# Peptides against a protein of PDB entry 4DOW: the designs that were tried, part 128

Target 1, 157 residues: chain A of PDB entry 4DOW
Amino acid sequence: TFSWVGRPLPNRKQFQQMYREICMKINDGSEIHIKVGQFVLIQGEDNKKPYVAKLIELFQNGAEVPPKKCARVQWFVRFLEIPVSKRHLLGRSPPAQEIFWYDCSDWDNKINVETIIGPVQVVALAPEEVIPVDQKSEETLFVKLSWNKKDFAPLPP

## One batch from the design tools (peptide; made by RFdiffusion4, then SolubleMPNN)

Design b2_p27_5_s3 (from b2_p27_5, 11 letters changed)
Fold by OpenDDE base, seed 2:
Structure b2_p27_5_s3 (fold): chain B 157 residues (1-157), chain A 27 residues (1-27)
Amino acid sequence: as target 1 above (157 residues)
Amino acid sequence: SEELEKIEKERKEALEKREEEIKKKEE
């Protein structure tokens, strides 16, 4: 179950109300608050790892019946989502914890908030920094580079 | 790239499937 936290933000978009924060209730009754700017895991196929995204905007879409709680996100991709023919461009075998900033403006970046599994920690690193691989960091994902369907590049500012 | 199109299509379909499941549950 998802519910808005706080009052709607001022906006000029028809049929949309914007928010800074949303509350997610999990099975044990506990609550997790997620804010704009945080990173989340999004449910994909049952036999595959969830997708990763950064929350850019939280909004209710009043044009739909019933109104839908939505988010605009910045997508990340995993190494396995890079075409086999292009993987060599990385020049290394990345650890399982590495993800890539998806630098593509033509891709749909709107989701239903109910597809969110939960928050996740994403840490940006410089290319020369080593990704820590230990038991304590297994839940943390790391991003060093962007992927624009053609090549890898440094992260955007 | 045909492979890239396949990967993007797979992701799109997976997300759409989940959204459809949510929609059906709320109906």
Scores: peptide ipSAE 0.569, ipTM 0.907, DockQ to the pose 0.812
Fold by OpenDDE base, seed 3:
Structure b2_p27_5_s3 (fold): chain B 157 residues (1-157), chain A 27 residues (1-27)
Amino acid sequence: as target 1 above (157 residues)
Amino acid sequence: SEELEKIEKERKEALEKREEEIKKKEE
């Protein structure tokens, strides 16, 4: 289950209440707090790795009945989501922990918070920095580049 | 790109499927 943490933020958007933080209650009764600006894993197909996103906004959509707890996200893509015909543009074989900033404005960036599996650590690296592939960083994802459906580019500011 | 369209479709469908599952649980 998900519940809002704190008071709604000042917002001019009609039928929307914005929040900074949401609480995710796990089956064992433990709670995980997720804040705007953090990275999360989103449920995909059962046999596939989850999607990765950065939380940009947390909001309740009052236009829906019942009101829906939503998030606006910045998507990332995994290397396997890059078309085979374009993968060569990277010029290297990325480690499994590398993800790419999805630089596409026409893609739907709204999700139901209930699709969130949990938080994940994403570290931005400069191109010259080596992605550590060891036991200590096994759960950490790394991003160096963006993908805009055409080519790879340096990370946006 | 047909391949890109397929990949994007797969993502879309996966997310929609999850939304549908959530909806069913709420019914």
Scores: peptide ipSAE 0.568, ipTM 0.907, DockQ to the pose 0.818
Fold by OpenDDE base, seed 4:
Structure b2_p27_5_s3 (fold): chain B 157 residues (1-157), chain A 27 residues (1-27)
Amino acid sequence: as target 1 above (157 residues)
Amino acid sequence: SEELEKIEKERKEALEKREEEIKKKEE
């Protein structure tokens, strides 16, 4: 279950209430707080790794009945989501921990918060920095580049 | 790219499926 934390933020959207933080209650009764700006894992297909996103906005859509708890996100893509014909443009075989900033403004970036599995650590690295692939860092994802459907590029500022 | 369109469609459908499942569970 998900619940809002704190008071709604001021906004000009009539049917939307924005928040900074949401509480996720896990099956064991524990609670995890997730804030705007953090990274999350989002459920995909059962046989595939979850999607990765950065939370940009948390909002309740009051125009829907019942109101829906939503998030606007910045998507990341995994290497396997890069077209086979374009993968060579990377020039290397990325480790499993590497993800790419999806630089596509036309892509739908709204999700239901209930699709969130939990938080995840995403670390931005410079191209020269080595992605650590060890047991201690297996849960950490790394991003060096963006993908804009055409080519790889340095991360946005 | 047809391949890209397919990949994007797959992601979209996967996310929509999850949302539908949530709706069905009344969660």
Scores: peptide ipSAE 0.567, ipTM 0.905, DockQ to the pose 0.782
Fold by OpenDDE base, seed 5:
Structure b2_p27_5_s3 (fold): chain B 157 residues (1-157), chain A 27 residues (1-27)
Amino acid sequence: as target 1 above (157 residues)
Amino acid sequence: SEELEKIEKERKEALEKREEEIKKKEE
């Protein structure tokens, strides 16, 4: 279950309440608080790895019945989501922990917060930095580059 | 490319499926 944390933030949208933080209650009864700016895993197909996103906005859409708890996100893509014909442009075989900033402004970036599996650690690295592949960092994802459907580029600011 | 379109469609459909599942749970 998901519930808003704190008071809604001031905004000018009539049917939208914006928040900074949301609480996710897990099956064991524990609670995880997720804030704007953090990274999350989003449910995909059951037999595939979840999608990765950075939370940009948290908001409730009051125009829907019932009201929908939503998030605006910055998407990441995994290497397997890069077309086979374009993968060579990376010039290397990335580790499984590497993801790419999806540089596509026209793509739908709204999700239902209930599709969030949980938080995930994403670390931005410079191109020359080595992605650590050890037991301690297995759960951590790393991003060096963006993908704009045509080519890889340096990570946007 | 056709491959890219397929990949994007797959993601879109996966997310839509999850949205539908959520909607059903709330009914």
Scores: peptide ipSAE 0.569, ipTM 0.908, DockQ to the pose 0.812; fails the geometry check

Design b2_p27_5_s4 (from b2_p27_5, 10 letters changed)
Fold by OpenDDE base, seed 3:
Structure b2_p27_5_s4 (fold): chain B 157 residues (1-157), chain A 27 residues (1-27)
Amino acid sequence: as target 1 above (157 residues)
Amino acid sequence: SEELEKIEKEFKETLEKREKEIEEEEK
């Protein structure tokens, strides 16, 4: 169950009410608050491969009947989702904790909030910084580069 | 919460599987 937190933000977009925060009520009755700018896991085709995304906007889409709680996101991709023929462009074997900023617009960046599994920690690192691989940090994802289907590049500012 | 812990556990397991796959492909 998802519910808006706080009052709608002032905006000029027709049929959309924007919010800063949403509350996710989980099965045990506890609540998790998720805000714009945080990272989340999104339900994929299977439970074994959730998508990683950064929340850009939270809004209620009044153009739909009934209105839907939605989000706009910035997608991230896994190394294994990159074509085999282009993986060599990275020049190294990344750890499983590394993800890449998806710098393409071919993916729909609008989602239903009900597809959100939960929050996840994503840390941006400089190229020279080492990704820590230990039991304590296994749940943390790291991003150093972007992927635009052609090559890897430094993260957008 | 238990639900959150479950999500985190499943996520970790997914990462571990991906790690193995990457290692095998790079050999």
Scores: peptide ipSAE 0.019, ipTM 0.481, DockQ to the pose 0.024
Fold by OpenDDE base, seed 5:
Formats: sequence, structure tokens, C-alpha cells
Structure b2_p27_5_s4 (fold): chain B 157 residues (1-157), chain A 27 residues (1-27)
Amino acid sequence: as target 1 above (157 residues)
Amino acid sequence: SEELEKIEKEFKETLEKREKEIEEEEK
């Protein structure tokens, strides 16, 4: 169950109410608050690992019946989501914790908040920085590069 | 969330396997 936290932000869009924060109620009754700018795991397709995304906007689309709670996201991709024929372009074997900024517009960046599994920690690193692979960082994902379906590149601003 | 915990567990297992593979590739 998802519910908005706080008052809607001032917006000129007629059918959209924007928010900064959403509350996710978990099965045990506890609540997790997720804010714009945080990273989340999104439900994957059948038997696929969840997608990683950064929340850019949280909004209710009042043009739909019934109104839907939605988010606009910046997608990230896992190494295994990159086509096999292109993986060699990285020039190294990445650790499982590494993800890549998806620098393409072909993916729909609008999601239903109901697809959010939960928050995840993502840390941006410089290319020369070593990804820490220890018990303390086992749940943390790291991003160094972008992927634009053609090649890897430094992170966009 | 039970689902999140399950995903995290799977992630850790994947990480461990990948670490072993990388270590073996370096030998």
C-alpha cells in the first residue's frame, strides 16, 4: 500500500499533483518513506532481477480513472541486462554490485509506484575508485559509467 | 518486506559467486 506524504507541490499541470515523498506500507505493518532523489528497486519481469532506478518525480495522474500514483525515474542497468555481444566493451569483469546509468530514452521512464519493491543504496564512484566488496557494502550498488546501448562512457552530469 | 529480504539474499549470493569467479580468473 502506497500513500502520499505531505502536501502537494505547487504545479501548473492541470491533472497532476506532485509530491516529494511517498509512504510504503510493508506486510508487517511497518512503513518506509521514499523521497524524490532516492534509489529504488523496481519489480522486474517474470523471474528477472529487479530494475534499479532513481526517483525523479512523484505524482498522481488525475487524468486516469482511477487516479494512479506514479513516478518518473532515471533507469540504471545491470551488467547482465547488457547484450552479451556488447559486454566486452567494458574491458573488465565488473563486480556484481556495479550498475550503469542508462543513457537512452527508449525506455518508458514512467512507472506505477506499486512496482516499487523498496529502497536501495546507490553510490557514484570515479572510474579510478575501487568498488568495495566487503560485508559492510554487500547491499550497496555502485555506478561509475553510463551505457547508451552503443558503448560505455563517463557518467553524465 | 519479505520480498525485499529475498531479493537482498539473492543479491548477496550472486555477489559471492561473482567474487569467486573474479578471483579464479586472476589465477
Scores: peptide ipSAE 0.022, ipTM 0.449, DockQ to the pose 0.021; fails the geometry check
Fold by OpenDDE base, seed 4:
Structure b2_p27_5_s4 (fold): chain B 157 residues (1-157), chain A 27 residues (1-27)
Amino acid sequence: as target 1 above (157 residues)
Amino acid sequence: SEELEKIEKEFKETLEKREKEIEEEEK
């Protein structure tokens, strides 16, 4: 179950109420608060690993019937999600923790908040920064580059 | 939750598997 936290943010979008934070209540009764700007795991398709995304917007879409709690996200892709034939374009073997900014418009960036599994830690690094591989950071994902289905590039500013 | 923990665990295991594969490829 999901519920909005706080008052709606000022916006001029008709039929949409924007929020900064949402509360996710888990079956055990625990609550997880997720805010815009945080990274989350999104439920994958059948037999697929969860997707990684950054929350850009949280909003109630009143244009839908019934109104739905939605999020707009920036997608990230795992190296293994990149076509095998194009992986060589990276020029290196990335560590498992590395993900890539998905710089394509072919993937709908609107999701239902109910597909959010939970938060995940993602750290943006400069190209020269080393991705740490240790026990403490093993659950942390790192991003250095973008992927636009054609090539890798530096992260968007 | 148990479900979230399971999903995160599976995701982590996938990452670990990839690390091992990369390590072997670098040999």
Scores: peptide ipSAE 0.021, ipTM 0.471, DockQ to the pose 0.023
Fold by OpenDDE base, seed 1:
Structure b2_p27_5_s4 (fold): chain B 157 residues (1-157), chain A 27 residues (1-27)
Amino acid sequence: as target 1 above (157 residues)
Amino acid sequence: SEELEKIEKEFKETLEKREKEIEEEEK
């Protein structure tokens, strides 16, 4: 169950109410609060691994009936999601913890908040920095580069 | 929370699978 936290932000967009924070109620009755700017795991398709995304906007779409709680996200892509023919462009074998900023607009960046599995930690690193491999980092994803379907590039600001 | 722990566990398993898949593909 998802519910908005706080008052709607001032917005001139018709049919949309924007928020800074959403509350996810989990089975044990506890609550997880997720804010704009945080990273989340998004439910994948059948037999697909969860997607990684950064929350850019949280909004209720009043144009839909019934109104839907939605989010606009910045997608991140896993190495294995990159076409095999282009993986060599990285020039190295990345660890499983590495993800890439998806620098393309061909993916729909609007999601239903109900697809959010939960928060995840993503750490940005410089391209030359080594991804740490330890027990504490096994739950952390790391991003160094962007992927624009043509090549890898430094992470956008 | 228990639910968060489940999410983390699933996430770890996913990462492990990814690692294995990458290693196998590089062979």
Scores: peptide ipSAE 0.020, ipTM 0.484, DockQ to the pose 0.024

Design b2_p27_6_s1
Fold by OpenDDE base, seed 5:
Structure b2_p27_6_s1 (fold): chain B 157 residues (1-157), chain A 27 residues (1-27)
Amino acid sequence: as target 1 above (157 residues)
Amino acid sequence: EEEEKKRIEELIKEREEAREKAEEAAK
């Protein structure tokens, strides 16, 4: 279950009400608040690991029937989501915690909030920094590079 | 997929509980 937190933001777009925060109710009845700017796990296809995304907008789309609670996101990709034929371009074996900034516009960046599984911590690192593998950071994801379907590159400015 | 979602939700729950314990210990 998802519900808006707070009042709609000013300067509304046509057919859209924008918000800063949404509340997600979990199985045990507890609630998690997710804000614009935070990172989330998004439900993937059957038998596939969840996608990783950064929330850039939260809005209710009144143009849809019925109205939908939506989000706009910046996508990240897991190493295993990259085509096998291109993985060698990384030049190393990444740890399981590494993800990549998806630097393409071919993916729809609009999602239904109902596809959000929950929040996740994502930390940006410089290329020379080592990804920690200690138990304290086992659930933290790390990003060093971008992926544009052709090659890996430094993170966008 | 539903099972995976539940699994991740449990992990998130555990993380939040750990955070609460850390905050309590800091007081």
Scores: peptide ipSAE 0.074, ipTM 0.589, DockQ to the pose 0.022
Fold by OpenDDE base, seed 4:
Structure b2_p27_6_s1 (fold): chain B 157 residues (1-157), chain A 27 residues (1-27)
Amino acid sequence: as target 1 above (157 residues)
Amino acid sequence: EEEEKKRIEELIKEREEAREKAEEAAK
């Protein structure tokens, strides 16, 4: 169950009410608040790990019938989601915690909030920084590079 | 799929609780 937190933000977009925060009710009854700018796990396809995304916008799409709670996201990609033929371009074997900024527009960046599994911590690192693999926060993901379907590159500014 | 979602949700919750506990202990 998802519900908006706070009042809608001033918005000029017709039929879209924008919010800063959404409340996600977990199965055990607890609630997690997720804000714009935070990172989330999105439901993957069958037998696939969840997708990783940064929340850019939270909005209710009033143009839909019934209205839908949606989010605009910046996608990240896991190494195993990158085509096998291109993985060698990284030049190294990344740890499981490494993700990549998806620098393409071919993926729809609008999602239904119902696909959100929960928040996740994503830490941006410089290329020379080491990803801590064995730390207590094994659920923390790290990003050093972007992927644009052609090659890996430094993170966008 | 739903089972995996539930599992992840529980892990997230556990992580948050652990973090809060650590922060409280540090005060």
Scores: peptide ipSAE 0.080, ipTM 0.592, DockQ to the pose 0.022
Fold by OpenDDE base, seed 2:
Structure b2_p27_6_s1 (fold): chain B 157 residues (1-157), chain A 27 residues (1-27)
Amino acid sequence: as target 1 above (157 residues)
Amino acid sequence: EEEEKKRIEELIKEREEAREKAEEAAK
């Protein structure tokens, strides 16, 4: 269950009410607040791992029937989501914790908030920095590069 | 997939509770 936190932001968009924060109620009845700018896990397809995204907007879409609580996101991709034929372009075998900024417009960046599993920590690293692996630490994902379906590149500004 | 979602939700809850506890202890 999801509910808006706070008042709608000033907005000129006809069919959208924008918010800064949303409340997610989980299985045991506890609540997690998620804000614009945070990273989240999005429910995957079939038996695949969840997708990773950064929230850039939270809004209620009044153009849908019925109205839906939605988010606009910046997508990230896992290494295993990249086509096998192009993985060699990275020039290394990345750890499981590494993700890549998806620098393409072919993916719909609007989601229903109901697909959000929860927040996740994503840390940006310089290319020369080593991804720390600690079995006792919480799961943290790391991003060094972008992927645009053609090649890997430095992170966008 | 639903089972995985539930598992992740529990993990996230645990993480958030631990964070809150640490923040309270640091005050």
Scores: peptide ipSAE 0.070, ipTM 0.593, DockQ to the pose 0.022
Fold by OpenDDE base, seed 3:
Structure b2_p27_6_s1 (fold): chain B 157 residues (1-157), chain A 27 residues (1-27)
Amino acid sequence: as target 1 above (157 residues)
Amino acid sequence: EEEEKKRIEELIKEREEAREKAEEAAK
């Protein structure tokens, strides 16, 4: 169950009520609050690992009947989501915790909030910084580079 | 996927509980 937290933000978008925060109620009745700017795991396909995304906007889409709670996101990709033929372009074997900023607009960046599994920590690192790979940090993802379907590049400023 | 979802939910819950305990301890 998802519910809005706080008052709608002022905006001029025709069919959208904007919010800063949403509450996710999990199975045991506990509540998790997720805010714009945070990173989330999105339900994957069948046996695939969850997608990773940064929340850019939270909004109720009034153009749909009934209105739906939605989010606009910036996608990240896991190394295994990159085509096999292109993986060599990285020039190294990344740790499982590394993700890449998806620098393309071909993916729909609008999601239903019901696809959100939960929040995840994503840390941006400089290329020279070492990704800690230990049991204590297994839940944290790290991003150093972007992927634009052609090549890897430094993160946008 | 449901198993993974449940696992993640459990992990999130555990982290939140740990965070709350830490915040309470810091008060």
Scores: peptide ipSAE 0.075, ipTM 0.592, DockQ to the pose 0.021; fails the geometry check

Design b2_p27_6_s2
Fold by OpenDDE base, seed 5:
Structure b2_p27_6_s2 (fold): chain B 157 residues (1-157), chain A 27 residues (1-27)
Amino acid sequence: as target 1 above (157 residues)
Amino acid sequence: EEEKKKRIKEMIEEREKKRKEAEEKAE
């Protein structure tokens, strides 16, 4: 289902082979290419919306037996992932299309590429910008703020 | 496929566990 695309990048880490792009083969035979820097949907709980992540690195982990195709990601969180007791800190009811930059390091940011559902469009907006709620933007997610387990803040630089 | 589903489930559980633990520590 997943295969590396292109030549390996220079090795930064022992036992890891780095790549820029991966190919996901879909059941209908079509192929989707996903690159570092793009956003993807990650399989979540059956009754919840998929997780959202930005691909930071694509690598084959040679330290594992057998070697695994992995990705390092920047996590985003849905509003539903925010603790109930802290949701009021946003000061507004977010649209369903809004996600938040997860500004914590407590989560494992290494994933198996097999958990990737597919690509997704994520657009960063300034706090004052209005999230468009129309049929054309239904598939687009928007991020304005970060979440650091304590409060919401402007996006990290 | 079963192994894949198991791995996905474990990932989700680990994330949720860490989130809850972090929440508890933050409060």
Scores: peptide ipSAE 0.104, ipTM 0.607, DockQ to the pose 0.574
Fold by OpenDDE base, seed 4:
Formats: sequence, C-alpha cells, structure tokens
Structure b2_p27_6_s2 (fold): chain B 157 residues (1-157), chain A 27 residues (1-27)
Amino acid sequence: as target 1 above (157 residues)
Amino acid sequence: EEEKKKRIKEMIEEREKKRKEAEEKAE
C-alpha cells in the first residue's frame, strides 16, 4: 500500500496534487519512504528485470477515475533493452549493473506508484571510470551514458 | 559522485523545464 507523506506542494495543475514523499508499506509491515529525486525499481513484465527510473514528480491524478497515485519519471534502460543490432555501438560488454539514461520522449514517463518495487541506488560515473563489481555494490546500479535509440552518448560531467 | 548525481538531477530538471515549455506552447 502507498500513502502520501506530508502536505501537498503548491501546484497550479487543476486535477493533480503534488507531493514530495510517499510511504510504501511492505508485506512484513515495514515502511519505506520514497522521495522525489530518488531512484526506484519498477515492476516489469514476467521474467524481466525491473525497470529503473528516477522520480521527478509524485502526484495524485484526479483526472483519472478513480484517482491514482502516480509518478513522473526519468527512464533508464538496461543493456538488454538495447536492440541487438545496436549493442555493438557501446564498444564493450557492460556489467549487469550498468544502466543507461533513456534520452527519448517516446516513452510515457508517468507510472502508477503501485508498480514501484522499492528504491535503488544509482551512481553516476564518468565514461572512463570502472564500474565496481563487488559484494557491496551488488545492489547498486551505475550510469555512464545515455541512449537515444540511435547511439550512446556520455553524460555531461 | 555527488557532483555527478547533482548533474543528473540538473539534467532532469532542465528536461522537465523544456517539456513544460513545449507543453505550454502546444496549448
């Protein structure tokens, strides 16, 4: 279950109430607070790794019936999501922990918060930096590059 | 790393701004 934390932020959108933070209750009764600006794992299709996104906005969409708790996100893609024909453009075999900033507008960036599995740590690295693959970083994802459906590009420093 | 995270945040904010501007122009 998800519940808003705090008061709605000042907003001019007629049918949307914006929030800074949401509380996620997990099956064991524990609560996880997720804030705008954090990275999250989003439930994908069966047999697929969860999607990765950065939360840009948290809002209740009153235009939907019934109203939905939603988030606007910046998408990231896993290497396996890159078309096979274009994977060679990376010029290397990335570790499983590497994700890419999705630099396209063709994807809907609105999600239902109920699809959020939980927060995840994402670390930005320079292209020349080595992605650490150790036990401590096993749950950490790393981003160096963007993907715009045509090519990879370095993130600005 | 913190600087890089900040940069990503800024990029997102810039993109969000551009999107809002585009939406406003489309209205």
Scores: peptide ipSAE 0.034, ipTM 0.458, DockQ to the pose 0.030; fails the geometry check
Fold by OpenDDE base, seed 3:
Structure b2_p27_6_s2 (fold): chain B 157 residues (1-157), chain A 27 residues (1-27)
Amino acid sequence: as target 1 above (157 residues)
Amino acid sequence: EEEKKKRIKEMIEEREKKRKEAEEKAE
């Protein structure tokens, strides 16, 4: 169950009522608050690692009937999502905790909030920084580079 | 729940489709 937290933001887009925060009620009755700018896991294929996304906008989509609670996201990709023929472009074998900023806008970046599994910690690192795989929780993800379907590059500012 | 499942499926399919198309174009 998802519910809006706080007052709606000023309307900037047609048919959208925007919010800063949403509350996710989990099975034990506790609540998790998720805000714009935080990272979340999105449900993927069964038995596959969930998708990773950064929340850019939270909004109620009034263009749908009935209105739906939605989010716009910045996608990340896991190394396994990179085409096999291009994985060599990374020049190294990444740890399982590494993800990549998806530097394209061709994917649908609108999701229903019901697809959110929960929050996740994502840490941005400089290219020269070492991913502390053995020192940090396996639940923490790290991003050093972007992927634009052609090559890897430094993260956007 | 059915709508949720449908949305997830559509998202995955579109993402995979766009990934493949972009790969082909980049080659």
Scores: peptide ipSAE 0.097, ipTM 0.598, DockQ to the pose 0.381
Fold by OpenDDE base, seed 2:
Structure b2_p27_6_s2 (fold): chain B 157 residues (1-157), chain A 27 residues (1-27)
Amino acid sequence: as target 1 above (157 residues)
Amino acid sequence: EEEKKKRIKEMIEEREKKRKEAEEKAE
């Protein structure tokens, strides 16, 4: 169950009420608050690793009946999503915790909040920085580069 | 939980297809 936290932000967009925070209630009755700017895991196929996204906007979509709680996101991709023929362009074997900023506009960046599994920690690193691999950081993902379906590049501003 | 299992729109279906293909080739 998802519910908005706080009052809607002033917005000029028709049929959209924007929010800064959403509350996710899980089965045990506990609540997790997620804010714009945080990173989340998005439901994928079956037992596959979930998708990773950064929340850019949280909004109620009044154009739908009934109105739906939505988010606009910045997508990330896992190394396994990179075409095999292009993986060599990275020049290294990345750890399992590394993800890449998806620098393409071909994907719809609007999602239903119902697809959110939960929050995740994502840390941006410089290319020369080493990704720490320990049990304490198992839940932390790291991003160094972007992927634009052609090549890897530094992160966009 | 059932709601969370729902797929994101048609865009994700294409992404999943490509992901599956990439994973199969890597295995």
Scores: peptide ipSAE 0.135, ipTM 0.687, DockQ to the pose 0.124

